# Designs tried in a protein design run: peptides against a protein of PDB entry 2FGR. Part 279

Target 1, 331 residues: chain A of PDB entry 2FGR
Amino acid sequence: SSVTLFGIVDTNVAYVNKDAAGDSRYGLGTSGASTSRLGLRGTEDLGGGLKAGFWLEGEIFGDDGNASGFNFKRRSTVSLSGNFGEVRLGRDLVPTSQKLTSYDLFSATGIGPFMGFRNWAAGQGADDNGIRANNLISYYTPNFGGFNAGFGYAFDEKQTIGTADSVGRYIGGYVAYDNGPLSASLGLAQQKTAVGGLATDRDEITLGASYNFGVAKLSGLLQQTKFKRDIGGDIKTNSYMLGASAPVGGVGEVKLQYALYDQKAIDSKAHQITLGYVHNLSKRTALYGNLAFLKNKDASTLGLQAKGVYAGGVQAGESQTGVQVGIRHAF

## One batch from the design tools (peptide; made by RFdiffusion4, then SolubleMPNN)

Design b2_p27_8_s3 (from b2_p27_8, 16 letters changed)
Fold by OpenDDE base, seed 2:
Structure b2_p27_8_s3 (fold): chain B 331 residues (1-331), chain A 27 residues (1-27)
Amino acid sequence: as target 1 above (331 residues)
Amino acid sequence: MVETEDQALLDEKFAAAKEKVLKEFFS
């Protein structure tokens, strides 16, 4: 068996011009280009093409040295893999998020990412953003001529919130075509949760596609999330993303991404546009800068996710500007 | 002993969820 220690330390100076009180926030933030992490992983060859694996990964907060503690909430899996694909047991990205976030040119982190994978309804479940799940069993197929798929189920283990049963139950999966410059995927998921102590279903559908032209890459996402509540009506959000990236001078990458969040329950839209640049100093070390604008309309209160500085909302109808400049180091 | 759900039951639940989501897709 082999064990590999790995990680990323990504720390930045971040600024947002507005918080919930209308005041600016600035300081040292984390995970602006990639999520900072520490992990252990390994594999054992069992013979006959079968392998056992483990993966333990937790988030690192470089600004405070993990003052709130360290855990393996990013991933804690044991797996079997072979010609049949891979089966995973344990907390992980759910299959839908694992595949569909790959179309986000900002790697689902910092102030620039697609924010559609969100708790849109003040859901009381631990993972109501649809990104990860506890008690998860996942299966991923091999790639067959471009076609691949993933499926997952998370046990609720009779978890309750208020009168809601089966909280934390997840079922979902994706189908995809990945061949050369083209990637396209469809993801479907349903999660049981609670809102206001009442049973709520979180339904999610996501379409993603990207094409790499060599000189530039285009990527897009279409997503609907729907929290189906027993009382008060459904909370539906349609999220859209379009992004482009291009290499610069052999050592850099520029990224531009736009997202629209149409929040139907409050009849309000939010527009996000982000410009990012990454400069590779080496294979493992990069400098980066992100500039993001978030425009809330009407009752929308979305905020940019400047982790470690400010990740809360703003006043209704207010716009927010965010900046991150940082260092990413991988080991 | 952790009770594992039968694959057939899982498939049924997935199919039902899929149908539900597709029916309401950008509706």
Scores: peptide ipSAE 0.000, ipTM 0.245, DockQ to the pose 0.020
Fold by OpenDDE base, seed 4:
Structure b2_p27_8_s3 (fold): chain B 331 residues (1-331), chain A 27 residues (1-27)
Amino acid sequence: as target 1 above (331 residues)
Amino acid sequence: MVETEDQALLDEKFAAAKEKVLKEFFS
């Protein structure tokens, strides 16, 4: 058996030029290149190709020393794995997000990531962004000639909000092809939630693909989320992402990513463009910088996620510029 | 990477399926 302590401390100086009041925000933020984390994991060989595993991981907030506490909400799983793949029990990334966020060149964090995995409808569920779930059972297949899949189900445990029952129930999965430089995936998910105290289904479909040319990588996402409400009609968002990355000088990586969020319920679009650079000082330590532009049109109020500084929205139709410069250290 | 004929066919089918889903979903 083995037990490994691991983590990332990622802290930055961040700036956004507009908050909800139109004022600038700046300060020390976290998780600009990778989500800061502390974790424990281990495996036990049970013989016959069967292994038991555990994974406990929580987010670290280096700016305030985890003033709100520490938990294992990032992942808290026990697993069995073998030739059949892996079964996980416990809170984790849902299979759809685990696979489809892998196409995000900004590692689903900071001011540059694809923001499609979002609570678009003021859903009242704890995980209405479609990223993680409580009470989750997940299964991941091995890779068979490139083909692989993941499936998950989360129990609602009769959680209710208002008149909505089954809140927190998740069912979803993906199919993928991963072979050499090519990755492509299709994910489908449904989550039960509530909006305004009324039962709502969060339906999600996501397509992702990437190709590594060696000298550069291209990545793309296409996503639709629908919050299906009994009253008031569906809240639909179509999200698109296209990104490119390239190694620089053997020690650096440059990233450029564009995303479009077409928010159908308010007939409004938001455009996100991010330029990022990572400079590796070692295998474990990097400097990084991100520059992001978010253009809201019409009634759109999206804001860049400068965690620890400002992650709220802006005034309708306002644009926001964000900068992060930081240090990432992995252990 | 040298693809086998079978792998090439699978890749083509996958690409076609993806395109179909895209057209149906975003139409």
Scores: peptide ipSAE 0.000, ipTM 0.264, DockQ to the pose 0.015
Fold by OpenDDE base, seed 5:
Structure b2_p27_8_s3 (fold): chain B 331 residues (1-331), chain A 27 residues (1-27)
Amino acid sequence: as target 1 above (331 residues)
Amino acid sequence: MVETEDQALLDEKFAAAKEKVLKEFFS
């Protein structure tokens, strides 16, 4: 049996030119290139190709020393793995997000990531962004000839909100082809939640693909989220992303990513463009800089996610510029 | 996945929802 202590400390100086009041925000933020984390993991060989595993991981907030406490809400799983693949029990990334966020060149972190995995409808469930789930059972296939898949189910445990029952129940999965420079995936998920105390289904479909040309990588996402409300009509968002990354000078990486969020319920679009650079000082330590521009149209109020500084929205139709410069250290 | 009585109903609902989402996504 092995036990590994691991983590990332990522802290930055961040600036956004507008908050909800139209004022600038700046300060020390966290998780600009990678999410800061502390974790424990281990594996036990049970023989015959069977292994047991555990994974406990929580987010670290370097700017305030985890003033609100520490937990293992990033992942808290026990698993069995072998030739059949892997079964996981416990809170984790749901299979759809685990696979489909891999196409985000900003690793779902900082001011540059694809923001499609979001609670678009003021859902009252704890994980209505479609990223993680409590009480989750997941299964991941082996990779066979490039093909792989993941499936998950989360128990609602009879959670109710208002008249909505089964809140927190998740069912979803993906199919993928990963072979050499090519990756492509299709993900489907449904979560039970509530909006305004009424039963709501959060339906999600996501397509992702990437190709590594050696000199550069291209990546793309297409996503639709739909909160199907019993009363008040559906809240639908179509999200699109296209990104490119390239190595620079053997020690650096440049990233450029564009995203479009078409918020159908408010007939409003938001455009996001982010330029990022990572400079590796070592295998474990990097400097990075991100520059993001978010243009809201009409009633859109989206904000860049400068965690630890400002992650809220802006005034309707306002644009926001964000900058992060930081250090990432992995141990 | 563990199949339960509730799971069967959920699977049916999910299948229907999936079809609807697919139709809307590619329409």
Scores: peptide ipSAE 0.000, ipTM 0.246, DockQ to the pose 0.018
Fold by OpenDDE base, seed 3:
Structure b2_p27_8_s3 (fold): chain B 331 residues (1-331), chain A 27 residues (1-27)
Amino acid sequence: as target 1 above (331 residues)
Amino acid sequence: MVETEDQALLDEKFAAAKEKVLKEFFS
């Protein structure tokens, strides 16, 4: 049996030129290159190719020392694995987000990530961004000649909001082909939630692909999120992402990523472009800088996610510029 | 609400996936 303590401390100085009032915000933020975390994991060999595992992981907020407390909301699973793959019980990334966020060159954190995995409709469920779920059972296949898949189901446990029942129920999965330089995936998910106290289905379809040319990597995402409301019509967002990364001088990596968020319910688009650089001081320590531009059109109010400084929206049709400069340390 | 052909296909896929999950975990 083995038990491993692991983590990441990622802290930055961040700036955004506009908040909801049109004022600048700046200060010490967290999780600019990778989400800061503390975790415990372990495995036990049960013989015959069967293994038991556990994984406990929580987010760290280095700017305030976790003033709001510490929990294992990132992952709290027990698992069995073997030639059949892996079964997990407990809160985790849902299979769709686990696979499809892997195409995000900004690691689904900071001011540069793909923001498609979002609560687009003021959903009242705790995980209406489609990233994680409580009460989750997940299954992941082995890789068979490149082909792999994952499936998940989360119990609602009769949670209600307003007149909505089954809140928190998730069903979803992906199929993928991962072979050498190529990765491609299709994900489908549905989550039960509430909007305005009324039952709503969050439907999600995501396509992802990447290719590593050795000298550079290209990555892309296509996503549709649809909040199907019983009353008031559907809230649909089409999200697109294209990114490139390249090694620099053997110790650095440059990243460029563009995303488009076509918010159909408000007939408004937002454009995001981010330039990032990571400089590895060692295998465990890196310096990084991110520069992001977010252009909202019409009624769009999206804001960059400068965690620990400002992660709210801006005024309708306003553009936002964000900067992060920080240190990432992994242990 | 005009269910587009795409939505109908998606609903069928979800229904099939649900049935598969239920059979695999609760049968």
Scores: peptide ipSAE 0.000, ipTM 0.229, DockQ to the pose 0.017

Design b2_p27_8_s4 (from b2_p27_8, 18 letters changed)
Fold by OpenDDE base, seed 3:
Structure b2_p27_8_s4 (fold): chain B 331 residues (1-331), chain A 27 residues (1-27)
Amino acid sequence: as target 1 above (331 residues)
Amino acid sequence: MVETEDKELLDKKFAEAKEFVLKEFYS
């Protein structure tokens, strides 16, 4: 049996040149390289290859000391695992996001991540970005010669918003092949939510792949998200990502990632390009810098996610430049 | 526990996924 206390404190100085008013924002931000977190986890061997586990994890905001409080909204699971795989009960990453975000070279955080896992339609549900779910049961298979899969179902528990009566229901899963330098996955999910008080289905399909060449790693994502509304038509976004990373001098890593967000409902595209560098001072401490450019076209109003400084949108058709320089410490 | 209807929906989506990927991204 084991119990482990773990965490990451990631704090940065961040700058974006434009907010919704066209003004610059700057200050101390969080989670630029990795999401800051505090967690407890443990495993108990029950014999016969069966294990029980728990995982409690919450986000840390180093800039204000968690002024809004601390919770375990990142993960709060109990699990059983064995030769059959793993079953988890509790709030967690949904299987689709857990697997498919692994191809994001910026770890789904800071100003450089793939932003496809997003609430594209002003959905009124708590997790309409498709990342996590309450009341979740998930199952993950073992790895069979590279092949693996995950499935999840979240109960809505009769949550209502307006006329929508199944808000929060999730069903989804992925299939994957992970063998040596190659990883490839296909994920599908549907989440029930509400838009404008009306029942809406958030459908998501994502394809991801990566290959580690040793000297460099390539990674890619293809995603379609549809908010299917009864009235007003579908809100569809096609998102694309291509990234590369390479070790530098044995102590550093450089990352370059491009993403395109084709927002069909407003016939507008956004282009994101991010350059990142991580310098390892030790196995647990790193310095990092991110430089991101976001170009919105036409009616697009996307903003870079400089958490703790500014994570809102910009004016339609405006471009945004962001910088983060920070320290990441893991314990 | 997954309801039968949800399972059928998931199966249908997975069956259509290949066609979607090929038509939208690999064409």
Scores: peptide ipSAE 0.000, ipTM 0.282, DockQ to the pose 0.016
Fold by OpenDDE base, seed 2:
Structure b2_p27_8_s4 (fold): chain B 331 residues (1-331), chain A 27 residues (1-27)
Amino acid sequence: as target 1 above (331 residues)
Amino acid sequence: MVETEDKELLDKKFAEAKEFVLKEFYS
């Protein structure tokens, strides 16, 4: 058996030019290039190709020293793995987000990532962004000539909000092809939640693909999220992402990513463009900078996610510029 | 920002994907 302690501390100086009041926000933020984390993981060989595993991982907030406490909400799983693949029990990324966020060139963190995995409808469930789930059972297949899949189910445990039952239930999965420079995936998920105290289904369909050309990588996402409400009509968002990355000088990486969020319920679009650069000082330490532009049209109020500084929305139809400059250290 | 042509392609691919999913899972 083995146990590994691991982590990342990523802290930045961040600026956004507009908050919900139209004022600038700036300060020390977290997780601009990678999510800061502390974790423990290990495996035990049970013989015959069977292994037991555990993974405990929590987010670190370097700006305030985890003033709100520490937990293992990023992942808290026990698993069995072998020739059949892997079964996980416990809170984790749901299979759909685990696979489909891998196409986000900004690692689903900071001001540059694809923001499609979002609570678009003021859902009252704890994880209505479709990223993680409590009470989750997951299964991941081996890779068979490139083909692989993942499936998950999260128990609602009879959680209720208002008149809504089964809140927190998740069912979803993906199929993928990962072979050499090519990756492509299709994900489907449904979560039970509540909006305004009424039962709501959060349906999600996501397509992702990437190709590594050696000199550059291209990546894309297509997603529809639909909150199906009993009253008030559906809240549907179509999200699109296209990104490119390239190594620079053997020690750096430049990233450019565009996303479009077509928010159908309010007939409004938001455009996000992010330029990022990572400079590796070592295998463990990097400097980075992100520059993001978010243009809201009409009734759109989206904001960039400058964690630790400002992650709220802006006034309808306002644009927002964000900057992060920071240090990432892995151990 | 993506060019108009790219957007149209994305929309098309999205529509195709939706249709595929609907046919496979709901028909």
Scores: peptide ipSAE 0.000, ipTM 0.311, DockQ to the pose 0.013
Fold by OpenDDE base, seed 5:
Structure b2_p27_8_s4 (fold): chain B 331 residues (1-331), chain A 27 residues (1-27)
Amino acid sequence: as target 1 above (331 residues)
Amino acid sequence: MVETEDKELLDKKFAEAKEFVLKEFYS
């Protein structure tokens, strides 16, 4: 058996030119290139090709030293793995997000990521962004000639909000083809939640694909999120992403990513463009810079996620520019 | 792992998803 301590400390200076009041925000932020984290993991060989594992991981906030405390909300799993694949028990990324966020060239972190995995409807559940779930059982297949899949179910444990009685229930999965330079996936999920105290289904479908040309990588996402409310009609968002990355000078990487969020319930679109650069000082330490532009149209109020500085919305129809410059260190 | 009722739901969702993909991107 082994136990490994691991982590990332990613801290940046961040700036956004507009908050909800139209004022600029700036300061020291966290998790611009990778989410800062502290974790413990280990495996035990049980013989016969069977292994037990555990994974405990929590977010670190370098700007305030985790003033609000530390938890293992990123992942807290026990697992069995072998020739059959892997079964996980505990809070984790749901299978759909685990696979489909892999096509985000900004790794679902900082001001540049694809923001489609979101609570679009003021859902009252704790994880209505479709990223993680409590009480989760997950299964991941091995890779068979490129084909692989994942499936998950999270128990609601009779959680109620208003008249909703199955809040937190998740069911979802993906199928994928990963072979050499090519990756492609289809993910489907439904999560039970509440909006305004009424039962609501969060339905999600996501397509992702990427191809590594060696000199550059191209990646894309197509997503529909639909909050199906008992009363008031559906809240639907179609999200699109296209990104490219390329190595630079053997020690750097440049990234460019565009996303479109078509928010049907408010008949409004938002456009996001992000340019990023990572400079590797070593295998474990990097400098990085991100420049993001978010254009809201009509009633859209989306904001860039400059964690630790400002992650709220802006005024309807306003544009926001964000910058992050920071250090990422892995251990 | 998944109850029978949830399996039925999944099947429905896959069918709906297929229809969505075809409608939105391959019509």
Scores: peptide ipSAE 0.000, ipTM 0.277, DockQ to the pose 0.015
Fold by OpenDDE base, seed 4:
Structure b2_p27_8_s4 (fold): chain B 331 residues (1-331), chain A 27 residues (1-27)
Amino acid sequence: as target 1 above (331 residues)
Amino acid sequence: MVETEDKELLDKKFAEAKEFVLKEFYS
């Protein structure tokens, strides 16, 4: 058996030019290039091709030293793996997010990432962004000739909010083809939640693809999220992303990513464009900079996620510019 | 692993997804 301590400390100086009051925010933020984390993981060979594993991982907030505490909410799983694939028990990324966020060139963190995995409807569930789930059982197939899949189910454990039952129940999965430079995936998920104390289904469909040309990589996402409320109209968002990255000088990487969020319930769009650069000082340490522009139209109030500085919305129809410059260190 | 009802739901969702993909990319 083995036990590995691992982590990332990613801290940045961040600036956004507008908050909800129209004022600028700046300070020390976290997780601009990669989510800061501390984890323990290990495996045990059980023989016959069977392995047991555990994974405990929590987020680190370097700006305040985890003043709000430390937990293993990022991942807390025990697993069995073998020729059949892998079964995981415990809180984790749901299979859909685990796979489909991989197409985000900004690693689902900082001011540049695809923001489609979101609670678009003021859902009252803890994980209504569709990223993780409690009480989760997941299964991941091996990769067979490029084809692979993942499935997950999270138990609601009869959790209720208002009149809504089965809150927290998740069912979802993806199918994918990963072979050489090509990756493509289709993900489907439904999560039961509540909005205004009423039963709501969060339905999600996501298509992702990427191709690595060597000199550059292209990546794209198409997503529809629909909160189907028991009473009232559906809250639907169509999100689109297209990104490109390229190595620079052997030690750097430049990224450019565009996203469009078509928020149907308010008939409003938001446009996000982000330029990023990572400079590797070593295998473990990098400097990075991100520049993001978010244009809200009409009633849209989306804000860039400058974690540790400002991650709230802006006034309707306002644009926001964000900058992050930081250090990422992996251990 | 999953309840029968959940399996049926999953099957339905996959069917809907297929229709979506066909509509978006092949219509």
Scores: peptide ipSAE 0.000, ipTM 0.258, DockQ to the pose 0.015

